# Ledger of designs, part 80: peptides against a protein of PDB entry 6RGO

Target 1, 392 residues: chain A of PDB entry 6RGO
Amino acid sequence: MALKLLGFNQDATCFSVISSNKGVTIYNCDPFGKCFELEKSTSNDEELDFLVEMLFSTSLIAVVDKTIGASKRKKLKIVNTKRKATICELTFPHEIMDVIMNRKIICVVLKSDQIFVYDISCMKLLRTIDVRGEKLKSTSKFRNSEAVGDIGVRVSLSTDNNSILCYSSYSKSDKENAPLNDIVVFDALKCIQINVLPAVHQSNIVCIACSPDGMLMATASEKGTIIRVFKTIDTENDEPILVNEFRRGSRPSRISEMKFNHDNTLLACVGESDTIHIFALPVTTTEADANEDDTLQQSSHSLSSSINGLQYISKGLANRFGKIIVSKIPTQSQQRHVAYIKIPENAKYRIGFPKDTTNTIHICGEDGNYLVYSIPRNEVGPCTLVKSNTFD

## One batch from the design tools (peptide)

Design b1_p24_1_s3 (made by RFdiffusion4, then SolubleMPNN; from b1_p24_1, 11 letters changed)
Fold by OpenDDE base, seed 2:
Structure b1_p24_1_s3 (fold): chain B 392 residues (1-392), chain A 24 residues (1-24)
Amino acid sequence: as target 1 above (392 residues)
Amino acid sequence: EFTNNATEEQLKEYQELLEEELKK
């Protein structure tokens, strides 16, 4: 059967799949098994397409039927999986492209480059963000260039209650084809813009990941060779703080998903390549706990591998035109992966980090494999397979 | 028109589901 992956929930306790014959199935990761099934309402041989966003391990899901010809592509259904009942239906003016949620907020991304921000507790609209309208205010000539293909506004939401929303926006370029290469950081609860990161890539941003706490953001362009990690809120002299620049590969390859682990120590990426890459982030020691005198002489031989070369060249060339050029980290200071997983080249995979085990990654494939890997701590190398399950 | 057709009963069901998650 053709499987299509919808992905993991926020804490990687469950994942969702579309089966061409069954409809939407949600699997629990541990113990492994089916926990919910949404049966196909129609016997039509149409290729099923759905968005499903789950609220952690709860019975609350958001569902969009994206099947071609379906008048439902503009409808968001909120479903109680325990009752198998639709709680709420929202109808949008345009096709729904993405849905993301946490315990506080639902964000709905439309094909119109609009983001609708809702309070999940009452389904009240808090804000409409019009990314095109922002471009129209910044650029004297917006042509309705329907972005040919899969280029649209990308979003990521923090899984915590702070509800930091990161989204791609159009550069202030007077060019008709201004790329979606700016990032806006938005407080979804307060409905305020916190930060703007201009021109973080040369081409359109196609993947964004927010950290669970909303303090970090990772970005990748259509080229998918470089991943940049920024602070979301903090700025240095009103300039964006680039924390890391990672090199996924030398060849262009689309990144479909990125995720941080729950302690912000790892960033994983997956896409069209045969390899999931895992990068180590510097542990931001908050200087606060320097005071407790506890003399435990544990001689952790920190292999001080001389990562001396992170000169924070925070010298943004403030070009005379107020364009913050993200200083190109020298190609020599681009960090590589610390760990990897080999996957079948023809299978799409999704990734998730479980909350309780910061060195474990969950992956699932359209090949029907659910796999749990251990991430090596002390060496650069392959991840070790810990658990394997199959689904249909 | 955004028909936010959420009934009071539906809003209560949201609150119950959200409270189940906040207790974990």
Scores: peptide ipSAE 0.290, ipTM 0.856, DockQ to the pose 0.580
Fold by OpenDDE base, seed 5:
Structure b1_p24_1_s3 (fold): chain B 392 residues (1-392), chain A 24 residues (1-24)
Amino acid sequence: as target 1 above (392 residues)
Amino acid sequence: EFTNNATEEQLKEYQELLEEELKK
């Protein structure tokens, strides 16, 4: 049977899949098993396509049926899984491309490059963000999405109540073909723009991850060779703070998903490559409560000497449009993965970090495998398989 | 056009269900 992965929920306690014969299925991770099934509404042999966003392990899901007709692709349904009932339906002017949720906010991304921000408690529209802005509406003939792969607005939302929204935006270049290489940081609760990170990559951003607390953001371009990690809110001299630059590989490969663990110590990435990469983030030791006695911390200091590669993003060559281009960290100072998982070639995988175990990663594949790995802390190497389950 | 098709009754049921799920 053809499986299509939808992904993990916010805390990796559940994942969702499309089964061609059944429709949408939600699995619980521990104990492993089916917890919900949404039956296929149509007897047609049409390829099933859905968006499903879960609200943690609750009975609340957001569903978009992308399978049949332009009208359904514009409808967001809020479903109670215990009752199998639609409790709210929203209709949009354009096709829904993505839906992201936390305990406070729902964000709906449209094919028009609009983001609709809702208060989840009452489904009240708080903000419509137009990522193209007024100036680009005049020149943007709808790029027929056929030719160059579906480069739309990418979004990520913090899983906490701060509800920090990171989204890709068009560069202020007067070029008809401005790349989606800016990032906007937005407070979704207050409906205010907090920060703008200009030209974080040379090409379109295709993947974004926000940390659970909203303090960090990871970005990857179409090339997928370099991952950059920034502070979301903090700035130095009105310039973006680059925390890390990671090298996934030398060969171009699309990154489909990135995730931070719950304590911001690890960043995982997955995509079209045979390898999930896990990177270590520097722990910002707040100097405050280093009381005297723990002499054993000497061994961790050897990794701190590479932290002097806080290269101030020296005022990057202001391009002809006055935008700072994020300086590339020299290839020699680019950090590699600390851990990895080998996955089958041509299998799409999704990743999630459980809340209670910061050194554990959950993965699931379109091959029907749900796998739990332990991440080595002190050694560079493969992750260890702890648990394996299969699904259909 | 954007439309919210939920009735006031559906929105009330939604709020009650959401509050029950967020208290867990």
Scores: peptide ipSAE 0.094, ipTM 0.738, DockQ to the pose 0.849
Fold by OpenDDE base, seed 4:
Structure b1_p24_1_s3 (fold): chain B 392 residues (1-392), chain A 24 residues (1-24)
Amino acid sequence: as target 1 above (392 residues)
Amino acid sequence: EFTNNATEEQLKEYQELLEEELKK
């Protein structure tokens, strides 16, 4: 059967899939099983396409039917899964590209590069963010990118109540083809811009992850070779703080999803490659635990695999476009993964971190596998498979 | 145009549901 993965919910307790024969199915992770099914509205052999965002383990889902016609692609339904009833319907001026939520906020991303921010409690519109701004509205040749690969606005929302929204924005270059390589950090509750990270990559940002607490963000470009981790709110001398720079690989490969674990100690990434990569983040030791004299020489065996990759950072292009956050991190000190999972080359996977087990990762594949892995703490190596289930 | 098709009754039912589910 053709399966299409929608992803995990915020705490990886559930995941959503499209089955060509059934419609949308939501699975519970533990105990493993179907918890909800949205039947196909049409008997036609049309390829099903949906957006589904679930509010944690609640009976509340946001659904967009993208299968049929331009009109349905503009409708967001809020559904009570217990009652199998639509409790709210919103119609947008443009096609819905993404929907994200937490306990406070729903964000709806449109093909027009607009983000609609709602108070989840009353579905009141708090803000419309126009990422293109007024000047770029005129050059909206709708990219007829029916291609699954289209470069649009990317968003990520903190899963906590602080509701930190990170989104990609166009660089201030007067070019009609300005890259989506800036990041804006937005307080979705207060409706204020907190920070702007200019030119975090040389090309369009295609993946963003916000940490659960909203204090960190990870970014990847179309190249998918380097992942950058920044502080969201904190700045040093009005400059963005680059916390980490990770190397996923030497070959270009699209990253489709990134996730932080719940304690901000791990960052996972998945995409078109045969490998899920897991990176370790530095634990911010709060000064308080400095008293116990446990000289655990964390031998930071920084496996500085000295790839003498020529520093052809062409200094020349950096001067004309605003201060590209040039990695202050030497290319030799780019951290690699601490753990990995091998996946089938032809299967798309999604990732999620459960709340209660910071060293466990949930993954699901379009191959019909739901897998739970243990992440090694003290060694660089493969993750260990702990649980396996299948779905159809 | 943007249209919110939710009735006041649906929004109230939504709030009650949300409060019940977020208390868990």
Scores: peptide ipSAE 0.225, ipTM 0.812, DockQ to the pose 0.836
Fold by OpenDDE base, seed 1:
Structure b1_p24_1_s3 (fold): chain B 392 residues (1-392), chain A 24 residues (1-24)
Amino acid sequence: as target 1 above (392 residues)
Amino acid sequence: EFTNNATEEQLKEYQELLEEELKK
């Protein structure tokens, strides 16, 4: 059977898949098993396409039927999985491209480059963000939406109650073909713009991840070679703070998903490559508990040489893209430990970090594998497989 | 047109589900 992955929920306790014969199935991770199934409403041999966003481990899901020929691509259904009942239906003027939620907010992204922000508790519309309208205040020409294939507004929402929304926006260029290479940071509760990160990549942004606390954001472009990590709220001299720049690879490859772990110490990425990459983030030691004593002289030897080359490239790029102040990554904490997982070639995988175990990653594949890996923190190397399950 | 079809009973069901999650 053809499987299509929808992804993990916010805390990686569940994941969702589309089965060609069954429709949408939700699996629980521990204990492993089916927790919900949405039956296929159509007898047609049409390729099923859905958006499913689950509210943590609750019985609340948001569902969009995106199947070709379905008049339902503009309809958001909120479903109680215990009752198998639609609680609410929202109809939008345009096709729904994405849906994200936390305990406070639902965001709905439309093909019109509009983001609708709702209070989840009462389904009240808090804000409509018009990403095109923000550009049109500078340039009068509508981009024909048909010519922009797989390139739309990307969004990520913090999983906490602060509800920090990061979205891709059009650069302020007089060119009709301005890329979606700006990032806006938005307080979804207060409905205020907090920050704007201009031209964070040369090409369109195709992947964004917000940290659980909303303090960090990772971005990747269509090239998928470089991942940049920024502070979301904090600025230095009114300029964006680049915390990290990671190189995934030398060859272009699309990144489909990125995730932070719950303590902001790891960033994972997955996409079209045979490798899931896990990057170590510098622990921002709050200066407070630096008691002097633990002079652990860990042997600083061999990996220093390759990292110095990446710093020189970042300074040269910063001068070309505006004053992205690379906060001086303390020279001592520059051992960017990288872990990896090898996955089957051409298998699509999704990733999630469980809340209780910051050194564990959950992954699932369109090959029907659900896998749990342990992440090495003190060395560069492969992750260790801890648990494996299969699904259909 | 954009339509919101949420009833008061449906909004109450959301609040109950959200409260179940916030107690965990």
Scores: peptide ipSAE 0.137, ipTM 0.762, DockQ to the pose 0.677

Design b1_p24_1_s4 (made by RFdiffusion4, then SolubleMPNN; from b1_p24_1, 9 letters changed)
Fold by OpenDDE base, seed 4:
Structure b1_p24_1_s4 (fold): chain B 392 residues (1-392), chain A 24 residues (1-24)
Amino acid sequence: as target 1 above (392 residues)
Amino acid sequence: SFTNNATEEQLEEYKKLLEEELKK
């Protein structure tokens, strides 16, 4: 049967799939099994298309039926999975492209490049972000949305209560064809823009990941060769802080998903390639206040392989046109993966990091495999398969 | 423009359910 992956929830305790014959199924990861099914409303052999966003392992999901007609594609349903009942229905002016949530916020991305930010507790609209409207104030011509394929506003939301929203925006360029290569960092609770990272890639951003705590973001362009990690909030001399630049590969390949682990020590990426790549991040020592006292000399001989991550503080060379070009980290300073997983080339995979085990990754494939891997920390190499399950 | 089609009762039920699920 054709499976379509919808992805993991925020803590990788569940994942959702579309089964051509059944509709939407949610699986629990541990113990592995079906925990919810949303039956297909139509007996027709129509290809099912849904958006499903889970609120962790709760009985609440956001659902968009994209299968039939332009009207359904504009409806967001909040569903109680235990009751199989729609509790709330929102209708949007345009097709829903993405839905992301945490315990505080739900963000709805429209085909109009609008982001609707809601307080999840009451479904009150907090903000409408008009990513095109910011562009249109600069460039009068509506791009006819039909001819631009998979290029739209990308979003990621922190899974914590701080609710840091990262979204792709159009660069300030007089070109009608300005790429979605800026990142805006937005406090979704306060409804304020907190940072803007201009021109983080040369081409459109197609993937964004926010860290669980909202302190880091990862970005990838349509080329998918380079992943950049930035601080979200912190700036240096009013310039964006590039923490890492990772090289996924030399060949272009779309990255479909990226995830940080819960301690911000790992970044995984998956896409059209036969390989999930896992990168190590420097441990951001939060300067926790050095309260003086307890000298517990836990001599953890962490073999800090001194990855002299040259903090290329990319002083953004403001070129003559005031564009902060994120200074290309010299290709020599581009870190490779520390770990990898081989996947079938023709199977789409999704990734998730469980909360309880920072060295474990969950993956699921449209091939019907749910796999748990252990990530090596002391060596560069393949991940070890720990658990395997199949789903239909 | 968008429309919230939830009734007041549905929104109250939603709030209650959300509160119950977020306390876990």
Scores: peptide ipSAE 0.170, ipTM 0.785, DockQ to the pose 0.878
Fold by OpenDDE base, seed 2:
Structure b1_p24_1_s4 (fold): chain B 392 residues (1-392), chain A 24 residues (1-24)
Amino acid sequence: as target 1 above (392 residues)
Amino acid sequence: SFTNNATEEQLEEYKKLLEEELKK
């Protein structure tokens, strides 16, 4: 059967799949098993296409049926999985491209480059962000630059209650085909723009991950060779703070998903390559706990020593237009993965970090494998397989 | 334009269900 992965929920306790014969199935990770099935509405051998976003381990899911006709692709259903009932239905002016949520907010991304931000508690519209309209206001000349191909607005939302929304926006270039290479950081609760990171890549951004706490953001372009990690809120002299620059590989390869673990110590990436890469982030010691005298001598041999070459990225070349170009970290200071998982080249995989175990990663494949790996702590190497399950 | 097709009764049921699930 053809499987299509929808992904893990926010805490990696569940994952969703489309089965061509059954419709949408949600699996629980531990204990492993089916927890919900949404039957296909049609007996036809049509290729099933759905968006499904689950609210953690709750009975609440957002569903978009993309299989049949332009009308269904514009409908968001909120479903109670225990009752098997639609509790809310929203209709949009354009096709829904993505849906993300946390305990406070639902964001709906449209093919029109619009982001609709809702209060989840009452499905009240808080904000419409018009990413294309913002471009048109900045570039008075260019009405007609449709995004060429599968390049649309990308979004990521913090899984906490702070509800930090990161989205790709069009650069203020006088070019007709301005790339989606700026990032906007938005407080989805207060409906305010917090930060703008200009030109974080040379080409369109195709993948964004926000940290669970919303303090970090990872970005990758169409090239997928470099991953950049920024602070979301903090700035230095009104300039974006680049925390890390990681090299996934030398060859171009699309990154489909990135995720931080729950303590912001790891960043994983997956895509069209045969390898899931896991990168270590520097532990941000919050300076606050320097005062309490508690003598617990646990000799955590922090591998602190070799990463101290945080060369303060020299002042970006302010171009003649006052745009901060994120200065390229020298290729020599680009960090590699600390861990990896080999996957089949032709299988799409999704990743998730469980909340309770910061050194484990959940992965699932369109090959029908659900796998739990242990991440090595003190060595660079392969992850160790801990659990394996199959699904159909 | 967008349309919310939920009735006020469905929205109140939704709110109640959401409050019950977010307390876990």
Scores: peptide ipSAE 0.143, ipTM 0.776, DockQ to the pose 0.839
Fold by OpenDDE base, seed 5:
Structure b1_p24_1_s4 (fold): chain B 392 residues (1-392), chain A 24 residues (1-24)
Amino acid sequence: as target 1 above (392 residues)
Amino acid sequence: SFTNNATEEQLEEYKKLLEEELKK
């Protein structure tokens, strides 16, 4: 049967899939097993397409029927899985492209490049973000959705209650075809823009990951060769702080998903390549209050190489030809993966980090494999398979 | 424009469910 992966929930305790014959199925990761099924409402042999966003391991899900020919692509349903009942239905003016949530906020991304931000507790609209801005409303050029591939607004939301929303935005270039290469950091609770990271890539951003605490953000462009990690809130001299630059590979390949682990020590990425890459992040020692007291002199000159924060001077020199030249960060600062997982070619995989095990990653494939890997701590190398399950 | 098709009863049930599930 054709499986389509929807993804893991926020804490990797569950994942969702579309089965061509059954509809939406949710699996529990541990103990492994089917915990919910949403039966197909239509007998038609149409290829099923859904958005499903879970609220952790709760009985609450957001569902959009995106099936071709379905009049439902503009409808968000909030479903209680225990009661098998729709408890809320929202209808939008445009097709829903993405839905993301945490315990406080639901964000709904439309094909119109609008983000609707809701308070989850009452389904009250807090904000409509128009990513095109008022000036671009006059150019009724709907991106002809056929010719420009799946380049739309990308979003990521912190899984904590701070509800930091990161989204891709159009650069301020006067060109009709401005790339989606800016990032906006937004407090979704207060409805305030916190930060703007201009021109973080030369081409459109196709993948964003926010850290669970909302303090870090990873970005990848359509090239998928370089991943950049920024601080979301903190700035240095009003400039964005680049924490890391990772090289996924030398060949272009689309990244479909990135995730941080729960302690912000690891970043994983997956996409069209045969390899899941796992990168190590520097442990930001928060300066804990060094209370002054204990005198013991042991002068061990551990050369803590102060990784001088590479000030990414985002001097996007708009060269005379109106190409945003992101200053090439010296290739010497590009870190490689510390760990990897080999996956079948052409199999779509999703990734998740469980909360309780910082060195474990969950993966699932459209091949029907659910796999748990251990990530090596002290060595660069392959992850070790710990658990394997199959689903249909 | 958007439409919310939830009834007042569904919204009250929804709030109650969220309060029960977010206490776990």
Scores: peptide ipSAE 0.141, ipTM 0.779, DockQ to the pose 0.851
Fold by OpenDDE base, seed 1:
Structure b1_p24_1_s4 (fold): chain B 392 residues (1-392), chain A 24 residues (1-24)
Amino acid sequence: as target 1 above (392 residues)
Amino acid sequence: SFTNNATEEQLEEYKKLLEEELKK
């Protein structure tokens, strides 16, 4: 049976899948089992496509039927899973590309590069962000949307109540073909732009992750070789703060999803490669605890050679891409532990971090595997499989 | 243009349900 993954909810307590035979199925992670099913409305052998966004572990889901030929691609349904009833239906002028939510906000991304921001409590429209309209204020020429292919506006929303929205925007370039390589940071509650990070990659941004608290964001381009982590709100001399730069690999490979854990100490990424990568983030020790002279014995083992290559690239990029103040990542915190999980080649996987266990990751595959891994904190190496389940 | 197809009654039921689920 063909499965298509929709992903985990905000706290990784549930995940959603499309089954060609059943429609949308939602699984609970612990105890593992099916908790909801949305039956397919059509008997047609058409490839089912859906967007499903859950509100944490609640009975509230947002659903879009994206199946080819369906007039429903412009309709957002808010569904009560306990009652199996549609509570609210919204119709948009264009196809829905993405839906994200937290306890305060729903964001709806359209194929028109528009973001509709709603107050979740009453479904009141707070803002329409026109990413093309902002480009047109900077560039005189309309780009026909059809020629952009699989490149659209990407979004990520903080899972907290501050509701920090990060989205990709077009660079200010007189070139007709300006890439989606800027990031805008937006307060979705106040409907104000907080920050703009210009040209964070050379090519279009295809993946964004916001931290749960909205203080960090991760970005990846079409190349998927470099992941950059920035502060969202904080600036240094009105310039963006680059906190981390990670290399996923030497070969280009699309990153489909990235997530922070709940304490901002880990960043995971998954995509078309045979490997889920987990990067350690430096703990921002608040200045207060700097007094304990904990003589962390430098076990001087030979990881030094691979790290020196990353420093040389950072200096070269800083000179070419303007004053991205690479805050001097203290040379001492350079032991970025990297963990990994091997997955089958060409298997699509999704990732989630549970709230209660910051060293655990949940993954699920279109192969029907739900897997729980323990993440090594003090070493570079493979994650340990703790639990496995299967679904259909 | 967009169309909101929710009635005022559906929006009040939704609001009540959301408030009940967010208290858990």
Scores: peptide ipSAE 0.170, ipTM 0.804, DockQ to the pose 0.863

